# Designs tried in a protein design run: peptides against a protein of PDB entry 3V4O. Part 55

Target 1, 234 residues: chain A of PDB entry 3V4O
Amino acid sequence: DQPLAKDKVALLIGNMNYREHPKLKAPLVDVYELTNLLRQLDFKVVSLLDLTEYEMRNAVDEFLLLLDKGVYGLLYYAGHGYENFGNSFMVPVDAPNPYRSENCLCVQNILKLMQEKETGLNVFLLDMCRKRNDYDDTIPILDALKVTANIVFGYATCQGAEAFEIQHSGLANGIFMKFLKDRLLEDKKITVLLDEVAEDMGKCHLTKGKQALEIRSSLSEKRALTDPIQGTEY

## One batch from the design tools (peptide; made by RFdiffusion4, then SolubleMPNN)

Design b2_p13_7_s3 (from b2_p13_7, 6 letters changed)
Fold by OpenDDE base, seed 2:
Structure b2_p13_7_s3 (fold): chain B 234 residues (1-234), chain A 13 residues (1-13)
Amino acid sequence: as target 1 above (234 residues)
Amino acid sequence: MESLQSYDPELKK
């Protein structure tokens, strides 16, 4: 009765060296740490840093090719981003300032394509700001999503808010990864795991009133990142 | 002591 994954595939993108926007630091560390953790969970992980729009689109296309019926798909993004009308946009490093939706990758569009693959689980971990981009008045017309009940969004921050990274003498994590990494290997339903991360983050004095994890999910099965891959012995 | 840096893209027009 243990849920099984046909396969487990993750795409991790960390954008930090932007050409026309403030440079970031944490995505480097966060991507590497998450990579190591997901590999311990037997994910096939592709980790990429500082992607242009062209490279990001190609990476997503290749990621989608690895998805199939029953496959667990996880997309992690750390970098600049925005949210307009409920749609999340990941910003490539070569995006202009200001940028528009046409310069960025819409997460909901990726989700739509993942659903077409009949995946077993779709997890999005978005470590980016969710503030509205006032310079983009485009209202995207997206296709309706299917009812698959296998979707989990982990937003590093709440709607309309900013995400932060920790600054000190050396390299440090973003706030989201600081707490996520401590629980990611736990054998728990992914929404339960993220809820515990949210509580841990809520206890942090640095982020009170500034950043809070938001979980948005429709997950009808007890799917966990620790779920074994079908055909493997554990 | 730790501090926070925003991921705000600081858009300008």
Scores: peptide ipSAE 0.447, ipTM 0.888, DockQ to the pose 0.826
Fold by OpenDDE base, seed 4:
Structure b2_p13_7_s3 (fold): chain B 234 residues (1-234), chain A 13 residues (1-13)
Amino acid sequence: as target 1 above (234 residues)
Amino acid sequence: MESLQSYDPELKK
C-alpha cells in the first residue's frame, strides 16, 4: 500500500541578481537548504542560480527529459514572479522592466509537459509574488491539462499578495523556506506536510497579515516526498 | 533585529 516512485527528480531555480529589477538575497540560501534536504530524500537534484530566459528554458527542458512514467517531479522557484489569470510566471534575471509573459516561463505550461511524461507526482513550490502584472495584458492560451490527480502547488503567498524574505545579520531567508525546511523530511502526505508548514508560517509575527501559504492540490493518493524509489531498499 | 524585504519586482510605471 506504500506508494513508490519510479525515480525522484527536482529542479531548483533561484533568481536573485536581476538586471532590471530589485535584487534579492534569500534565493541563494533557500536553494542551498532545499537542495540538501531533497538529496537526503534521494531526489536527483539540479540546482541553478540566476538564470537568463534562455538558460531557464533549457533547464526546464533538461528537467523534463529526466521525467518518465511514475517519476516524482518537483520544481522549486524562488525569485520575482507574477500571476495573471491563474497562471504563474517565473521571471528570468535578464527580463526587461516591465516584463511580459513572453519574457517569462509559465508554470502551468511546464505542468502540462510534465503530465505528458505520466509522472507519479508533480510538486510545484513557488516562492514568489503573486501580484497581477498590469503591464502584461496578454491572456495566455494554455494547453489543456490532463486529469492526473497527482498535482500539488505550494504557493509562498496568497493570490494577489507579495512574498517576503527575512533579513538578519547580512543573511536572508524566504518566509516559506524558513518553515518548509523544518518539516520537509517528515514522512507525511505532501499536502499534509504543507498544511503544517502553513500553520507554522502563520505564527510568524513579521508576515502576519502580509503573507500566507496557499496549497492547491489534486492529489488522490497518499504520496510523500519520503516515498521510496522502486527497486531500492526501503 | 529582523527586517522584511518584499519580492515585489517594482515594475516601472
Scores: peptide ipSAE 0.454, ipTM 0.890, DockQ to the pose 0.803
Fold by OpenDDE base, seed 5:
Structure b2_p13_7_s3 (fold): chain B 234 residues (1-234), chain A 13 residues (1-13)
Amino acid sequence: as target 1 above (234 residues)
Amino acid sequence: MESLQSYDPELKK
């Protein structure tokens, strides 16, 4: 009764060289590390850096074209972001200051589109702040999501909080990726894996009281990133 | 030696 994926596809976006916002450092290394790990898991990985709004929307569209029934879809984002009314917004590098929802990509909208593809698993790893954007008063009216029970959100930080990167000797990694990379290859249900990452992060003296991983999931099956692709031998 | 940098966008008013 081993769970099978029809295919495994990942889109990794790291935005760091913002035009109107503070530049970041960690996304470069984090995307690189995650790319390497996901490829070891036989994911088809598209990794992109410093995307404009136009480029981000195109990347998401292309990502969606690779999704189909039973496909595992993983979206990773590292960069600036915010959360309003439970909706997560990824900020392109050319976003104005301040930015609004029309300048950004809503993750929940992407989820809706992934559900329409009847994916086998939808994983979102969001390494961004979750603070409210007071300059955006838009209340998105999203269509109700289907009850697919195949959704996992890994938020790098808790609601209303900031995400951080650690800089040491010129190198920088996001706090989330620092701990995620150590467990990502483990053959465990994805929610169990992330829970262990959360515990590891909680032991970090630098992060304690500042950043905590939040797992939001509706996953009724034992799905793992290590699940084999249907029709393949491993 | 390790330092933290926030991902806060520092939005302008």
Scores: peptide ipSAE 0.440, ipTM 0.889, DockQ to the pose 0.787
Fold by OpenDDE base, seed 3:
Structure b2_p13_7_s3 (fold): chain B 234 residues (1-234), chain A 13 residues (1-13)
Amino acid sequence: as target 1 above (234 residues)
Amino acid sequence: MESLQSYDPELKK
């Protein structure tokens, strides 16, 4: 049986022009490239750059409104971030330095809200650092997640590690996107696809020992980004 | 040559 998506919706956020933190370059190109690829996969894609906290929260809210039972939801983020106690925090461009969780968006909270929509697939592609933020000593107490078996996290780097962009002659791409883009259109279970991306990234001489893709998933069905939308020709 | 730029926010103390 070919899995079907009720719809496919993606929110892509690339933050680079931070007010109080080092500026980045890769998110611009990475969001653009991923947008084009996901549109080829018939995703409805909203791509946004350099979002303030207010704008990011609004974007997530609008994204959630597009989700419903059986819908594939994909959230991509490229920018500054951190991870405390297994929770991933995306940093808006207007975040203070240092920032705390209250200044940022928690990915796991978004996941909880996505689960309430009874989505068919929840994919998070997080191109950010995962280092501990020592300036945030809050122990998060999140709402319990449901057991939906439709969750895939693609972390650009390992827990506690940094993510990088590669710069050459004024151009920059995130290491994660550099390899993800080559396989994203493949008709494979998303976890299998990401595993292959992980192997490709592992062969990069620049990031050897510095950055490695981590896949965290609870996916009981053979769901792929290439899955056709229900009611459409395929 | 290619170089790497970390996404580290370089938080202030």
Scores: peptide ipSAE 0.453, ipTM 0.889, DockQ to the pose 0.814

Design b2_p13_7_s4 (from b2_p13_7, 7 letters changed)
Fold by OpenDDE base, seed 4:
Structure b2_p13_7_s4 (fold): chain B 234 residues (1-234), chain A 13 residues (1-13)
Amino acid sequence: as target 1 above (234 residues)
Amino acid sequence: SLSLQSYDPELKK
């Protein structure tokens, strides 16, 4: 009884060259590596770097247009971010300092829109800090999510914690991607796969006590990124 | 040598 995807679509965003915030390095490499891996998994991948708020919103809109009933949707983000009241905010490169929620994209809002598309699987891989933004006092009013039991969040770090990139000899990778890439092609339930990534990441002496993968899921079916696409030979 | 860089945006106070 192999689960099938109607299609598989991924949006990858890596923000590095911020105008008003510290520049990052890892998102460039991480997006490239993840792009290659997801394409091997027959995902239709849109990869974008250094997006302004306007561009990010447009990218998400275009991504949503590719989603439909039974489609696997994956959103990956690497860059600056924060988490307020359980809501994750991705920060565009042109965000002011400090920024507020109105300057950023709320992941949970995107999830809500994905649910409206009746997707088969919703995966969010968020490689960003999850510290509270004390400069944003806005309490977002979000629409209630549907009970779709097809949601997986992979947070690069714990709530209230920071995410890190490793720099070595001019190269940089996020800690999350460093370990995710080694297992992403495995034919396993996505939550099981991420759990193994978490264990691998936990063995990294550099981030021990500083960064740990958090998995949040409501996934009632054994869905994997390796699941074949309906109508194709597999 | 390995170095870590935080993704912290270092917001202005």
Scores: peptide ipSAE 0.443, ipTM 0.884, DockQ to the pose 0.807
Fold by OpenDDE base, seed 3:
Structure b2_p13_7_s4 (fold): chain B 234 residues (1-234), chain A 13 residues (1-13)
Amino acid sequence: as target 1 above (234 residues)
Amino acid sequence: SLSLQSYDPELKK
């Protein structure tokens, strides 16, 4: 049987112009390219750039309101970030230097809220560093996740490692998006698709040994981004 | 003309 989505909704955030941290370039182009691809896949896409903490929290809240039973939810983030104790933190543009968890948005907390909506699929594509933030010694106490078997994480880099963008002739693209965009429209289980992206990244002389994709998933069904929407789409 | 730039935030002390 062909899996069906009740709807498909994506929130894309690209943070570049940080107030207290180095500025980035790639998120602009990466968000744009991913937006176009996801719209071809009939996703309802909200794309935002350079969000403050307040704006990011509001965007996530609005995103959650669009989720419901059977809906495919995709969150993409490109910008500064860190990972402490297995928890991923997205850094707003107005975050202090150094920042702590209370200044940032925890992806796993968002996942918990998405699970409460009984979504059909939860995909996180995180194009950020995963290095430990030594300036944040807080051990997070997170709510327990349900066993929904519909979760996919695509980390642009390995645990404890950095993510990069390619600078060429004034243009910049994230390494992750460079390879993801070539396969995103393929009709394959999302984990299989990401695995192929990982192989592509590994074969490139520029990225081999420098950046590697990590896939973390609990996906018991053959869910794909190409899955059709139930009933009339528009 | 081709280079890699890290997303490292370069946190201050």
Scores: peptide ipSAE 0.459, ipTM 0.888, DockQ to the pose 0.786
Fold by OpenDDE base, seed 5:
Structure b2_p13_7_s4 (fold): chain B 234 residues (1-234), chain A 13 residues (1-13)
Amino acid sequence: as target 1 above (234 residues)
Amino acid sequence: SLSLQSYDPELKK
């Protein structure tokens, strides 16, 4: 049977113009391109750039309000970030240098809140570094996640590694988005789609040995971004 | 003419 989504909602955040950290270039184009693609997939897309901590938290709150039972939720982030003890932290543009967990948004906390909404699918696409932040000694104690088997993480890079953007003649794209955009519209299970993206990235001579896609998933159903929305004209 | 830029935040010590 064809899986159905009650609705499809995406929050895209691209942080570039950091106050206390190196500025980035790729998130602008990456968010733009991903927005256009997800809209073709009938996602309701909220795209935001250069968010402060306050604005990021508000954006996530508003995103969560759009989620409900059976809704597909997708969170994309491009910017600075880090990973401590398996927890991913997105860094707002007004974060201090160095930043700590209290200055950032924990992705796993967002996942927990999405699970409370009984979403049909939770997809996280994280285009950021995954290096340990030695300036943050906090060991997060997160609430236990439910066993929902509807979770997909697409990490732009491996654990403990860096993510990169590629620049050519003034244009810049994240390496992750460079390959993701070519396959995003394919009608395939999301984990299969990402696996193919991983293979494409692996063939890139420029990033070979520097960046590799990691897929972390618990997805017991064949869910695709192309799944139709129940009871709509789409 | 292709270049890679890291997303490393270059945290201050």
Scores: peptide ipSAE 0.448, ipTM 0.887, DockQ to the pose 0.779
Fold by OpenDDE base, seed 2:
Structure b2_p13_7_s4 (fold): chain B 234 residues (1-234), chain A 13 residues (1-13)
Amino acid sequence: as target 1 above (234 residues)
Amino acid sequence: SLSLQSYDPELKK
């Protein structure tokens, strides 16, 4: 009854050295820590930092090439972002100020392409702000998603809210990663794992009323990041 | 020694 993955592939993007926007600090450490954790979970991990629009689009294309039927796909993003009409946009480091949707990568479009690969699991971990971008008046017309029941979104913050990094003695972690890293290796359904992370975040006095994890999922099977890869012995 | 920094892009114009 143990769910199996054909393979496990992750793309991690951390953008911090923006040209026209405030620089960030946490994505460097967050991507590094998450890379090590996912490798312990036998993910094939591609980790990239400070990507231009061109580089981000290429990275996503290459990531999609690694996906196939039954493959677990995980996309992690840390950086600037926004959310308009329920659509999440990741901001490349060379984006103008202000930016529009044409300058950014839409996560829901990536999800649509992942569904075409008939993946076994699609996990999105988005460590970015979710505030409305008033300078982008575009209403995207997205293709309807398939009913695959294998989708999990972990938003670092609530809709319309900001995400934060915590700085202590020169070190910085995103609030989301601070708590995620403590539970990521647990053998639990991914939605259950994230729910526990949400509770841990809720105990942090610094973020009360400022940042809270939001889980949006359609996952009909008990799938975990710890699920073994088909054809391998664990 | 603890501080929070927002990921707000601080959009201009």
Scores: peptide ipSAE 0.454, ipTM 0.889, DockQ to the pose 0.768

Design b2_p13_8_s1 (from b2_p13_8, 7 letters changed)
Fold by OpenDDE base, seed 3:
Structure b2_p13_8_s1 (fold): chain B 234 residues (1-234), chain A 13 residues (1-13)
Amino acid sequence: as target 1 above (234 residues)
Amino acid sequence: GPAPKLQSYDPQL
């Protein structure tokens, strides 16, 4: 049977113009390209750039309001980030230097809230570094997750590693988006799609040994981004 | 075109 989505909603955040941290370039283009692709997949897409902590939290809250039972939720983030104790933190543009978890948005907390909405699919595409933040030794105690078997993480890089952008005469694309965009429209289970993206990235000599895609999933159904929305022609 | 260069997303904490 063809899996159906009740709806498909995506929040895309690209942070570049940090106040207290190095500026980035690729998130602008990457968010734009991903927006266009997801719209072709009939996602309702909210794309935002250069969000403060307050704005990011509000954006996530609004995103969560659009989620409900059977809805496909996709969160894409491109910007600075870190990973402490298996928890991913997205860094707002107004984050202090150094920043701590209290200044950032924890992806796993967002996942918990998405689970409460009984979503059909939860996809996180995190185009950020996953290095340890040595300025924050706080061990977060997160709420226990439910066993929903509908979770996919696409990390642009390996645990403890860095993500990169490719610059051409001032223009830049993230490595992850460079390869993701070529396959995103394929009618394949999302984990299979990402695995193919990982292979494509692995063949790139530019980033070989520097950046590799990591997929973390618990997905018991053949869910694809191409899955039709319930009540539509398919 | 010019050779591509890599820029890390490392915030340089």
Scores: peptide ipSAE 0.334, ipTM 0.809, DockQ to the pose 0.746
Fold by OpenDDE base, seed 4:
Structure b2_p13_8_s1 (fold): chain B 234 residues (1-234), chain A 13 residues (1-13)
Amino acid sequence: as target 1 above (234 residues)
Amino acid sequence: GPAPKLQSYDPQL
């Protein structure tokens, strides 16, 4: 018996037009491509670009309202970011220079809130840098996570490393999305799928030794993005 | 065509 989702909901955020930081290009295309793929997987997808701090917080709040017991929740972020003390921070487009944690959204806080919704699966796809922010020495005090065994992180890069986009003839794609899009529709456990993406990415000569996919998971069930929604026939 | 180039997502703090 394959697992069933009560529903499937995704929030996709792509930040590229930063006010006080270097502009990016890939998030536009990457969010678009991922939106199309997730809709084919019967996700309810909210896709947003260039969000301010206020808008990002509102988007997360609205996303959480769509989550409930047994719902699959997926958060994708492409943009600037950093990681301090194992906590991932997404940087809004209106973040100051330098920015601090108070200006950013902590992914682990979002995870905690998702756990409170008793979701069936929590997937985070973070296409951002994971370097330490030396201008922020704040140690976040986070609420303890529950043991839900339904969590998957796909980091576009390794801890302390950078994520990249490929620019060619005016087009840009993130390295992560370049390979993720080729496998996302496969009917496989999400951790297995991401592992295959990691292998594909590892063959890219452009980012060899610079960027590698990291999978962090606590997933005790064979959950896939292709899992059918309860009460629906496919 | 021209070789692709990489652009870091590093905000260059």
Scores: peptide ipSAE 0.350, ipTM 0.812, DockQ to the pose 0.789
Fold by OpenDDE base, seed 5:
Structure b2_p13_8_s1 (fold): chain B 234 residues (1-234), chain A 13 residues (1-13)
Amino acid sequence: as target 1 above (234 residues)
Amino acid sequence: GPAPKLQSYDPQL
């Protein structure tokens, strides 16, 4: 009994040319490579680079408009970020230094909105740091999440830790994407796929003891990124 | 090619 997606939609954001923070290199290549892979999986992919706060919020709004009952939604982010009190914040390129939660996009808020769309699967791939932002002590009050059992977080690093990019011959890839791209097309339950990526990344001598993939999921069904789309949405 | 090097995504570094 093959599970079916009503549709498959992905929003990929790579922020690298920050105005008030160190510039990054990997998001450009990582977004490009992930775009090509997800398109091979019949995802409708919107890929955007170097978004301001306003542009990021608009992109998320447009992404949400493409979601509906049974749709697979995937959000990928590569850039600066932080985690406060279990909440993940993506940092726009025009964020001030220091930035606060009001300057950033909260991933858990996006998840809440995706749940309202009654999506079939919610996947977040977050290639950013998860360190505490010492300049922001605001405790966000979030709406309670529903029990949908269709949520998967792939964090590029563990709680309180940093994410890294590897630079070689002038090119850079995020550590997370370096290993994710080798397995993303496999026909496996998404949590199983990510577990294999975690093992591969764990063998990387460059980031051993510095970065480790964390999988946080509530997924009661065997859902894969390779799941076919119902009808003619291919 | 040249040996790979790491760059942190932490903006405070």
Scores: peptide ipSAE 0.340, ipTM 0.809, DockQ to the pose 0.692
Fold by OpenDDE base, seed 1:
Structure b2_p13_8_s1 (fold): chain B 234 residues (1-234), chain A 13 residues (1-13)
Amino acid sequence: as target 1 above (234 residues)
Amino acid sequence: GPAPKLQSYDPQL
């Protein structure tokens, strides 16, 4: 009854050194820590920092090439972002000020392409703001998604809200990763795991009323990041 | 030490 992954592939992007926007710090640490954790879970991990639009698009394309039937795909992004009409946009480091959807990568478009690969699981961990970009009124016309029942979104914050990083004297995690890293290795259905992370985050006095994890999923099977790769014994 | 501060990921456009 244990679900199996054909393979497990993750793309982690942390953008912090923006040219035309405020610089961030946490993505460096968050990507590094998440990389180590996912590798312990036998993910093939590509971790990239400070990507231009061109580099981000290429990274996503290469990521998609690694996906196939039954493969677990995980996309993590930490950086600036926005959400317009339910569509999430990741902002490259060379994005102009102001930026528009044409300058950014739409997560839902990536999801569509992942579905075409007949993946076993699609996980998006989006550590970015979800505020509307008032400079872009473009409504993306997206093709209808397939009913695959294998999709999980972990949003670091609620719709219309901001995501934060902790500023100490040194480097620190973003709020989302601070709690995610403590549970990521647990052998639990991914939605259950994220729900526990949400509860942990909810106890954080720093972000009360400011940031809360949102889980959006259509996951009909008990799939976990700990699921073994088919043909392998652990 | 001083209480930790939060930095928003909002690009503040």
Scores: peptide ipSAE 0.336, ipTM 0.805, DockQ to the pose 0.848

